# Peptides against a protein of PDB entry 2AZE: the designs that were tried, part 18

Target 1, 148 residues: chain A of PDB entry 2AZE
Amino acid sequence: AQECQNLEVERQRRLERIKQKQSQLQELILQQIAFKNLVQRNRHAEQQASRPPPPNSVIHLPFIIVNTSKKTVIDCSISNDKFEYLFNFDNTFEIHDDIEVLKRMGMACGLESGSCSAEDLKMARSLVPKALEPYVTEMAQGTVGGVF
Target 2, 101 residues: chain B of PDB entry 2AZE
Amino acid sequence: GRLEGLTQDLRQLQESEQQLDHLMNICTTQLRLLSEDTDSQRLAYVTCQDLRSIADPAEQMVMVIKAPPETQLQAVDSSENFQISLKSKQGPIDVFLCPEE

## One batch from the design tools (peptide; aimed at target 2 L73 V76)

Design b1_p13_5_s1 (made by RFdiffusion4, then SolubleMPNN; from b1_p13_5, 4 letters changed)
Fold by OpenDDE base, seed 3:
Structure b1_p13_5_s1 (fold): chain B 148 residues (1-148), chain C 101 residues (1-101), chain A 13 residues (1-13)
Amino acid sequence: as target 1 above (148 residues)
Amino acid sequence: as target 2 above (101 residues)
Amino acid sequence: STTSTTRTITHLI
């Protein structure tokens, strides 16, 4: 009947929304783990060195990275107020946000790929509230959404 | 029947979504706590060594862009055009090069 | 848009 058809449409709508939220949650978890792990690493490093790094030797979040061949010619135009930048390259480039950089550094413990060692998984779990641990486990196993 | 089954499914999906919302709220709260912790923010940095580990400056130029929130980034990366445009609305943009280039 | 100039990028130390 038409009523059942309407409910099926709503069902599909909700399923899609849930799927989107699952993706968002996974990203939030990865960010949390990456940030906390980064902070922990740096805290330990500074303690071992008995000093913070020189201020101009570190890059605080947030940031983005642009990389290109060392041979790439880049023209950079900057507005006088530095509100606008224009970069022209003669070859291809890559852009990475800070989260991607952290992931590549291993700060998310490999959880982003669903491939964690036992040690990495233990670390990841330790960096989230207890309520999130089951979800972290599912992410590591690649079984997120299995209950649905 | 079919109608009852669909109705039940919708209720179950609603419950599942509520669970996700709860977990997301937990995550958001944790991230907020980090943002509000001065020491954590001070320690939220990467080094040039970190960047070299993911993009070796011996082969790649690594440019760092520090921009205010909501800065617009436009990128064109095609065989005919290679361009990045940045437009900030909240403040100046800073650009740095990673050493050892 | 505003007037733009080519400038040297700042190097990290």
Scores: peptide ipSAE 0.035, ipTM 0.880, DockQ to the pose 0.047
OpenDDE base, seeds 1, 2, 4, 5: peptide ipSAE 0.034, 0.028, 0.033, 0.033; ipTM 0.880, 0.879, 0.880, 0.881

Design b1_p13_5_s2 (made by RFdiffusion4, then SolubleMPNN; from b1_p13_5, 6 letters changed)
Fold by OpenDDE base, seed 5:
Structure b1_p13_5_s2 (fold): chain B 148 residues (1-148), chain C 101 residues (1-101), chain A 13 residues (1-13)
Amino acid sequence: as target 1 above (148 residues)
Amino acid sequence: as target 2 above (101 residues)
Amino acid sequence: STTSTTRTLKHLI
């Protein structure tokens, strides 16, 4: 009886660990798709334009975004060497990492929310190794979470 | 019995975790390859148009911050204090806005 | 995806 109880505890621990790894894997897949899709988009755009964009017209990863109302007053203090910044806002703001920006741009093909068209899913599958394609399909269908 | 059943379940969970580990290794390898490819890194950028697409440009101001690795970011967003503090140890911090802002 | 229009970003100093 006690041995069975110990194994039940271990079983639950392993299930939680698997759940955590599933979440991590999904995020890694989304990052891979988003990055590759972004690179592919920009490569195609540069080919069509027959030139790269001007250096000061783009922001390379990594970066973070801070957004707030245009009515928000922002005071900024910067050290002489630009190693330190202090921003004071008179109202609320939001912070987003570059991955979240890419998701909002649709670079993850809507896979992050399981909202993929057939074309989106096809694109997503094409951007991952074959071994990951079944998992991408499961993510698109919202069927991830089972033990496999 | 119950003991045998639980033992079998644990073995099955181990197999499932091994499969997950394998898939994660594939993913991390792909991401590493992307980070090592200079052409991919050159093409890993967003434009001002992209930034406008993620928020209503009529209502929102979008600030982009590029900071070196290990930069400390402290943010306070409360009813009486709205502040972001950045402290870099490895180099200067750059901040950008779209011209229309 | 929509083709981006190239615009110069402003650097805050």
Scores: peptide ipSAE 0.120, ipTM 0.897, DockQ to the pose 0.025
OpenDDE base, seeds 1, 2, 3, 4: peptide ipSAE 0.119, 0.032, 0.058, 0.032; ipTM 0.898, 0.891, 0.898, 0.890

Design b1_p13_5_s3 (made by RFdiffusion4, then SolubleMPNN; from b1_p13_5, 4 letters changed)
Fold by OpenDDE base, seed 1:
Structure b1_p13_5_s3 (fold): chain B 148 residues (1-148), chain C 101 residues (1-101), chain A 13 residues (1-13)
Amino acid sequence: as target 1 above (148 residues)
Amino acid sequence: as target 2 above (101 residues)
Amino acid sequence: STSSETRTIKHLI
């Protein structure tokens, strides 16, 4: 019947929306873990050093990284108020946001690729509220995606 | 019947989505708490050593961009053009070069 | 177009 067909279309729409939200939740969890892990690391490091690092030796979030070969010629034009920048390169470059940097640093405990050791998983679980722990476990096992 | 089955499926999917929304709310709340905590923000940094682990300055030039929210970034990476354009509306942009130049 | 100038990027350290 037409009514059943309409409901089947709606069912598919809801399934796709849920899938999208699952992806969003996974990213949010990774961000939370990465941020908390970074803060924890730095807190410990500063305690061990008995002082904060020099102000100009660290980069606070948020930031963007651009890397290119040291042989690349770069021309930079900057507006007077520094509101506008234009970089011209003679070769390819790469751009990375701060979250990607944190992931590559291991701050997300390898959860982003499902490559968590027992120690990594323990750390990841310790950095989220209790309600999110089951989801972290599913991410580590690669079992996220089912309807719950 | 088929209608009853589909109706039940939609109800279950609604409950699943509500659970998902709840988890997302918990997560966004945690992130907001981090952003509002002065000590956490003070400790939310990376070092040059961290960046070297991502892109070795011995082989790569590493440039750091600190830009205000809503800054527009346009990038072109092709054989004809290699360009990055930045446009801020909320303040000046700061650009740094990692050491070991 | 806006007024612009070429400048050297500052070092972190």
Scores: peptide ipSAE 0.042, ipTM 0.883, DockQ to the pose 0.045
OpenDDE base, seeds 2, 3, 4, 5: peptide ipSAE 0.040, 0.041, 0.040, 0.036; ipTM 0.882, 0.883, 0.882, 0.882

Design b1_p13_5_s4 (made by RFdiffusion4, then SolubleMPNN; from b1_p13_5, 5 letters changed)
Fold by OpenDDE base, seed 4:
Structure b1_p13_5_s4 (fold): chain B 148 residues (1-148), chain C 101 residues (1-101), chain A 13 residues (1-13)
Amino acid sequence: as target 1 above (148 residues)
Amino acid sequence: as target 2 above (101 residues)
Amino acid sequence: STTSTTRTLTHLI
């Protein structure tokens, strides 16, 4: 009885760990897809234009985004060496990392929200190694972890 | 019996976790390869048009912050205070706005 | 110590 109880505890521990790893893996897959898709898009665009965009017209990863209402008053204090910034807002703001920006751009093919069309899914699969394709399919179907 | 059943469950969970670990290793390897590829890094950028697509420029102001690694970011968003503090250790911080802003 | 400059965001660029 005690041995069974110990194994039950271990079982629950492993299930929780697996759940956490599933979430981590999904995020890693989304990042990979988003990055590769972005690179592919830009490569194609530059080929069509026969040149790269002007340096000051693009922002390279990594970065973060801060957005707020255009009506929000923002005061900024900057150190002389630009090592320190202080932004004061008179209203709420949002912060997003570059990965979230890529997702909102559709670079993850809607896989992050289960809004993946057949074409989106095809694209997503094409951007990952073969070993990851089944998992991408499961993500799109919402069936990740079905064996548990 | 109960013991045998639990033992079997644990074996199955072990196999599942090993599979996840393997897939995660593949993913991290791919991401590392992307980060180490000069051409990929050159092409890893967004445009002002992209930024406009994620937030309505008619209603939202969008600023982009590029900071060196290990930069400390502190954000306070409450009725009492709305503030972002950035402290870099490895170089200057850059802030960008879309031209139309 | 460092000296800080305070300005509106529109003056950053």
Scores: peptide ipSAE 0.092, ipTM 0.898, DockQ to the pose 0.037
OpenDDE base, seeds 1, 2, 3, 5: peptide ipSAE 0.071, 0.059, 0.046, 0.072; ipTM 0.898, 0.898, 0.897, 0.898

Design b1_p13_6 (made by RFdiffusion4)
Pose (drawn by RFdiffusion4):
Structure b1_p13_6 (pose): chain A 148 residues (1-148), chain B 101 residues (1-101), chain P 13 residues (1-13)
Amino acid sequence: as target 1 above (148 residues)
Amino acid sequence: as target 2 above (101 residues)
Amino acid sequence: STTTTTVTLESKI
């Protein structure tokens, strides 16, 4: 019984590591797909009607988005060297990642929620190495859990 | 008995984790290759029209923050106001708005 | 009361 207790806690510890790794693997697959999709969208758009986009109309990764109502008062304070910043808001605001932005743009082909059309899934499968194809299929069905 | 049952479980979980680590290894390598790729980095950008479909600078205000790696972001819910604090240990941070308003 | 959340930012690409 004593030894069994030790094996059970070790088992539960491993089950926790696997659960955390599965979520990490899924997120990484979505990033890989989203990044590659964004790059190919821009590579193709730069063909259609030549001359690369003006530098001010473009934002390179990595970046963070903050949005609030157009009325919301914001108070900005900056350190000399611009290493430190402080923003005060008199209303609710939202903070979004670039990956989250790319997902909302559909760059991950709806795979973030299994919302893939046949073409979306085909696109997602082609942007990932063959060894990751089964796991992409698992993500498309939502049958990722059960903890293997 | 149960001891053998738990030992067999530990073996299944050991093999499963080795497989997950392998796939994660392939996955992070793909991401590393993308980061080391100059042409991909040059093309890894979003337009103002992109940031619109997720929050357009017509009704809402959009702020873009670019801080070097390892910088800290603190978000605070005061008794009366909201705040965002950015502290970069190395390198300056950049902040700007979107053109359409 | 005051509630504070701290996040460390990392490069992904």

Design b1_p13_6_s1 (made by RFdiffusion4, then SolubleMPNN; from b1_p13_6, 6 letters changed)
Fold by OpenDDE base, seed 5:
Structure b1_p13_6_s1 (fold): chain B 148 residues (1-148), chain C 101 residues (1-101), chain A 13 residues (1-13)
Amino acid sequence: as target 1 above (148 residues)
Amino acid sequence: as target 2 above (101 residues)
Amino acid sequence: STKVTTRTLKKRI
């Protein structure tokens, strides 16, 4: 009985670990797709324009975005070496990391929400190694977990 | 028996996890390759238009934070206090608004 | 309600 109990505990531990790793893999795949798609978009745009964009007109990854109402009053305190910042707002704000921005831009092809058209799915598959394509398909279908 | 069944389940789970680890390794390798590619790094950017598309550009201001790795960000969002704190150990932090704003 | 978020920024690419 004790041996079986120990194995049950281990089984549950492994199941939870697998679930966590699945989540991590999904995020990694989304990042890969988003990054490659972004690079592809920009490469094509620069080729069409026959020049890179002005240096101060673009924001390179990585970055964090803070958005708030234009009416929000922001007080900022900066250390002399710019190692520390303190922002005080008089109203609510939102924080988005670069990956979230890319997702909202559609760079992950809607895969993050299972909102992939046939073309979106084709694009997503084309941006990952062949070994990951089945998993991308499962993500699009919302049936992740059936792979294992 | 139950013991044999559980043992078999654990073996199957191990195989599943190994396959998962393999896929993760492939994915992380691809990400590393992207991070090491100079051209990819050069092209890994968004525009201010992209950033403003996240929210209503007529009503929202967008602040961009460029910080070194391992920078700590702490945010408090409550009815009494709205605050963001940034602390870097590896270099200066750059905060700016998009030029189009 | 109070929302507190703590992040450690990581370099990815």
Scores: peptide ipSAE 0.163, ipTM 0.898, DockQ to the pose 0.724
OpenDDE base, seeds 1, 2, 3, 4: peptide ipSAE 0.050, 0.052, 0.052, 0.049; ipTM 0.887, 0.885, 0.886, 0.886

Design b1_p13_6_s2 (made by RFdiffusion4, then SolubleMPNN; from b1_p13_6, 6 letters changed)
Fold by OpenDDE base, seed 3:
Structure b1_p13_6_s2 (fold): chain B 148 residues (1-148), chain C 101 residues (1-101), chain A 13 residues (1-13)
Amino acid sequence: as target 1 above (148 residues)
Amino acid sequence: as target 2 above (101 residues)
Amino acid sequence: STKVTTRTLKERI
């Protein structure tokens, strides 16, 4: 009985670790897909344009975005060395990191929400190593969460 | 509980975890390779048009913040206070506006 | 047009 109890505790520990790792893996996969898809898109666009975009017309990762109404008044205080910023708004604002921006751009192919078309899934699979393709499929089907 | 059943379950869970570890290593390696590839770094960008798809500058003001790693960001968004504080320890913070269209 | 009072932010893109 005691031995079984000990094993049950260990079982629960392993299940929790697996759950955490599954979540981490899904995020890593989404990041990989998003980044590779972005790079591919831009490469293709530059090839078609036969030139790279002007250097000051693009924003390289990493970054964050802050947006608010155009009517919002912003008071910005900046240190001399630009190490510190303080923004005071008179209304609500939103913050988005670069990964979220990429997801909203569709760079993760809708895999983040399980909203993948057949074409989206095909693209997603093409952007990961072969070993990850089955997991991508499971993500799209919503079947992730079980034990392998 | 049944000892033999639990033992078998633990073995299966161990195998599953090992598989996850392997897949995670693959992903991490791929991401590192992307970060180390000069061409990929050059092409890892978004445009103003991309940002407009997220928050249209015609209706929204969009700020882009580029900060060094480990920069501290604190945000308060309540009826009493709307504030963002940024503190970098590794270099200057750069802030840009996405122009209106 | 959004008003930034203390310091004008740089437009780059």
Scores: peptide ipSAE 0.035, ipTM 0.894, DockQ to the pose 0.042
OpenDDE base, seeds 1, 2, 4, 5: peptide ipSAE 0.027, 0.033, 0.030, 0.031; ipTM 0.886, 0.888, 0.887, 0.888; seed 5 fails the geometry check

Design b1_p13_6_s3 (made by RFdiffusion4, then SolubleMPNN; from b1_p13_6, 6 letters changed)
Fold by OpenDDE base, seed 5:
Structure b1_p13_6_s3 (fold): chain B 148 residues (1-148), chain C 101 residues (1-101), chain A 13 residues (1-13)
Amino acid sequence: as target 1 above (148 residues)
Amino acid sequence: as target 2 above (101 residues)
Amino acid sequence: STVVTTRTLKARI
């Protein structure tokens, strides 16, 4: 019947919405873990050094990274007020946001790719509220995607 | 029947989405708390050593861009055009290089 | 890399 067909369309719409929210939640969890892990690492490091690092030796979030070959020639134009920048490269470049950098640093404990060791998983779980721990476990096992 | 089955499926999906929303609320709350914690923000940094660990400065030049919120970034990376454009509305943009050593 | 800028980019250590 037409009503059944309408409900099937709605079902599919809801399934897709849930899938999108699952993806969003996973990213939020990764951001939380990465951030907390970074803060924890730096806190420990500063305690061991008994001092904070020099201000010009660190890069605070948020930031963007651009990398290219050392052979690449870059022309940079900057407005007087530094509100506008224009970079021209003679070859390809890569752009990475701070979250991606943190992931590559291992701050997300390999959870982003389901590549967690037992210790990584333990760390990841310790950095989220209890209610999120089961989801972290599912992410580590690559079993996320089911209906709750 | 078929109608009853579909109706049941939709109810189950609603419950699943509610659970998902709850988890997302918890997560966003945690992130907000982190953003409001001054000490956490002070410690939210990477070093040039960190950057060198993911992009070898012996082979790659690493440029760091710190821009205010809502800054527009336009990038073109094609065989005929390689360009990055930044336009800020809220303040100056800071760009610096990560040294090799 | 060779960088030509209107202003000198800061170096972070």
Scores: peptide ipSAE 0.027, ipTM 0.889, DockQ to the pose 0.045
OpenDDE base, seeds 1, 2, 3, 4: peptide ipSAE 0.027, 0.026, 0.026, 0.026; ipTM 0.888, 0.885, 0.886, 0.884

Design b1_p13_6_s4 (made by RFdiffusion4, then SolubleMPNN; from b1_p13_6, 7 letters changed)
Fold by OpenDDE base, seed 5:
Structure b1_p13_6_s4 (fold): chain B 148 residues (1-148), chain C 101 residues (1-101), chain A 13 residues (1-13)
Amino acid sequence: as target 1 above (148 residues)
Amino acid sequence: as target 2 above (101 residues)
Amino acid sequence: SVTVKTTTLKKRI
């Protein structure tokens, strides 16, 4: 009885660990798709323009975005060596990392929300190794979560 | 009986986790390859137009933060205090505003 | 509401 109880605890621990790894894998897949899709988009755009964009017109990854109302007053304090920044706002703000920006741009093909068209899914599959394609399909269908 | 059943479940979970680990290894390898590809790094960028498509500068301003790895970001967003603190250990931080259209 | 966020920025690519 005690042994069975111990194994049940272990079972639950393993299930939770698997769940965590599933979440991590999904995020890694989304990052891979988003990055590759972004690179492809920009490569194509530069080819069409027959030149790269001006250096100061683009923002290379990684980056963080902070957005707030244009009416918000921001006070910024910067250290002499620019190692430290302090921003004070008079109203609320939002922070987004580059991955979230890419998702909102559609670079993850809507896979992050399971909102993939047939074309989106095809694109997503094409941007991952063959071994990951089934998982991408499951993500698109919203069927991820089971033990495989 | 019950013991045998639980033992079998644990074995199956182990197999599932091994498969999961394998997939994660494949994925991390792909990301590493991207980080090692100079052309991919050159093309890994967004434009101000991209940012405007996400956060309309007609209504909101967009601030961009370029910070070295391991930079600490602390944010407080409350009704009485709105603050962001950045502390880098590896180099200078660059901050700029995305201009309106 | 009150929100406090602490994040360490890391290079991913």
Scores: peptide ipSAE 0.031, ipTM 0.886, DockQ to the pose 0.703
OpenDDE base, seeds 1, 2, 3, 4: peptide ipSAE 0.027, 0.028, 0.028, 0.028; ipTM 0.883, 0.883, 0.885, 0.884; seed 1 fails the geometry check

Design b1_p13_7 (made by RFdiffusion4)
Pose (drawn by RFdiffusion4):
Structure b1_p13_7 (pose): chain A 148 residues (1-148), chain B 101 residues (1-101), chain P 13 residues (1-13)
Amino acid sequence: as target 1 above (148 residues)
Amino acid sequence: as target 2 above (101 residues)
Amino acid sequence: STTTTTVTLTSSI
């Protein structure tokens, strides 16, 4: 009984590590897909009607987005060297990652929520190495859990 | 008995974790190759029209923050106001708006 | 009351 208790806590510890690692693996697959998709969208857009985009009309990764109502008062304070910043808001604001932005743009082909058309899935499968294809199929079905 | 049962479970979980680590290893290698790729980095960007479909600078205000790695972001809910604090231990941070308003 | 959330920023690409 004593030894069994030790094995059970070890089992539950491993079950927690696998559950954390599955979520990490999924996020990483989505990033891999989203990044590659964004790059290929831009590579193709730069062909159509030559001259690369003007530098001010473009934002390179990595970055963060903050949005609030156009009316919301924002108070900005900056340190000399611009290492530190402080923003005060008199209303609700939202903070978004670039990956989240790329997902909302559909760069991850709807795979973030299993919302893939046949073409979306085909696109997602081709942007990932063959060894990751089964796990992409698992993500497309939502049958990722059960903890294997 | 139960001791064998738990031992067999630990073996299944050991093998499953080895497989997961392998796939994660392949996955992070793909991401490393993308980060080491100059042409991909040059093309890894979003337009102002992109940031629109997720929040357009017509009704809502959009702010872009670019801080070097390892920088800290603190978000605060005061008794009366909201705040975002950015502290970068190395390198300056950059902030700007979107053109359409 | 004041509630504070801290996040460390990293690069993924």

Design b1_p13_7_s1 (made by RFdiffusion4, then SolubleMPNN; from b1_p13_7, 6 letters changed)
Fold by OpenDDE base, seed 3:
Structure b1_p13_7_s1 (fold): chain B 148 residues (1-148), chain C 101 residues (1-101), chain A 13 residues (1-13)
Amino acid sequence: as target 1 above (148 residues)
Amino acid sequence: as target 2 above (101 residues)
Amino acid sequence: STTVKVTTLTRRI
């Protein structure tokens, strides 16, 4: 009885750990797809233009963005060495990391929300190693972990 | 019995976790390869047009923050306080607006 | 366009 109870606890622990790893794996897959898709897009664009974009026109990863109304007053305090920044806004703002930006750009092919068209899914699959393709399919269908 | 069933479940869960670990290793390897590929890193950029597509430039301004790894970011967004604090330990932080704004 | 007011901190945040 006690032994069974101990094993039940262990079972639950492992299930939770697996769930966490599934979440981590999904995020890693999305990042991989987003990055590769971005690189592919830019490579194609540069080939079409026969030149790279002007240096001051692009923002390389990693980055974060803050957006707010153009009417928002922003006071920025900067340390002398630029190691510290303090921004004070008089209105609400939004913060987005580069991954979120890429997702909103569609670089993850809508896989993050399970909103993949056939073409989106095809693109997503093409951007991952073969071993990950089944998992990408499961993500698109929302069936990840269905066997658990 | 119950004991045998639980033992079997644990074995199956172990196999499942090992499969996940394998897939995660594949993913991390791919990401590492991307980070080590100079051409990929050169092409890992967004444009001002991309950012404008996320935030309507007619109504929103977009501030870009380039910060070293492990930079601390604290944000308060409440009715009485709207604040972002950045603290880097590995180098200077760069903040700028997209030139095409 | 938005104008960002920049000041210098003399203390650590």
Scores: peptide ipSAE 0.092, ipTM 0.889, DockQ to the pose 0.039
OpenDDE base, seeds 1, 2, 4, 5: peptide ipSAE 0.078, 0.057, 0.061, 0.078; ipTM 0.887, 0.887, 0.886, 0.888

Design b1_p13_7_s2 (made by RFdiffusion4, then SolubleMPNN; from b1_p13_7, 6 letters changed)
Fold by OpenDDE base, seed 5:
Structure b1_p13_7_s2 (fold): chain B 148 residues (1-148), chain C 101 residues (1-101), chain A 13 residues (1-13)
Amino acid sequence: as target 1 above (148 residues)
Amino acid sequence: as target 2 above (101 residues)
Amino acid sequence: STKVTTRTLRRRI
């Protein structure tokens, strides 16, 4: 019947929405873990050094990085007020946001790939509220996908 | 029947989505707390050593872009054109290179 | 191949 078909369409729509929210939640968890882990790392490092690093030696979040071969020729055009930049490269480049950088640094404990050690998992769990720990566990196992 | 089954499924999915929303609220709250904590903001940084660990400046140049919120970035990467465009509406953009050492 | 990326930088943490 048409009514049943309408409900089936709605069911699929809701399933897709839930899937999207699951993805968003996972990313939010990873961001939280990465940021807290970064802060923790730096706090400990500064304590060991007994002082903060020089201001010109660090890059505060947020940031974007662009990497390309050292051989790449880059032409840069900048507006007077520095509101606009235009870069022209003679070869390919890569762009990474700060979150991706943190992940590559291991700040997300390998949770982003569902591959982490027991110690990594312990760290990850310690950086989230208790209510999120089960989800972190599922992410570590790569078993996120069920509807709950 | 079929109608009852589908209705039940939708109710269950609604409950599941509510749980997800709750978890997301917890996450967003935590992230907000981080953004509001001055000490956390002070400590939210990477070093040149960190960047070298993921993009070796011996082989790759690393350019850092610091831009205000809502800055738009457009990148074209093809055999015909390699370009990055940045447009800010809220302030100046800062760009610098990470040193090799 | 051709890759075109357009993004809006997120708000500061």
Scores: peptide ipSAE 0.143, ipTM 0.901, DockQ to the pose 0.679
OpenDDE base, seeds 1, 2, 3, 4: peptide ipSAE 0.051, 0.147, 0.054, 0.049; ipTM 0.889, 0.900, 0.890, 0.889; seed 2 fails the geometry check

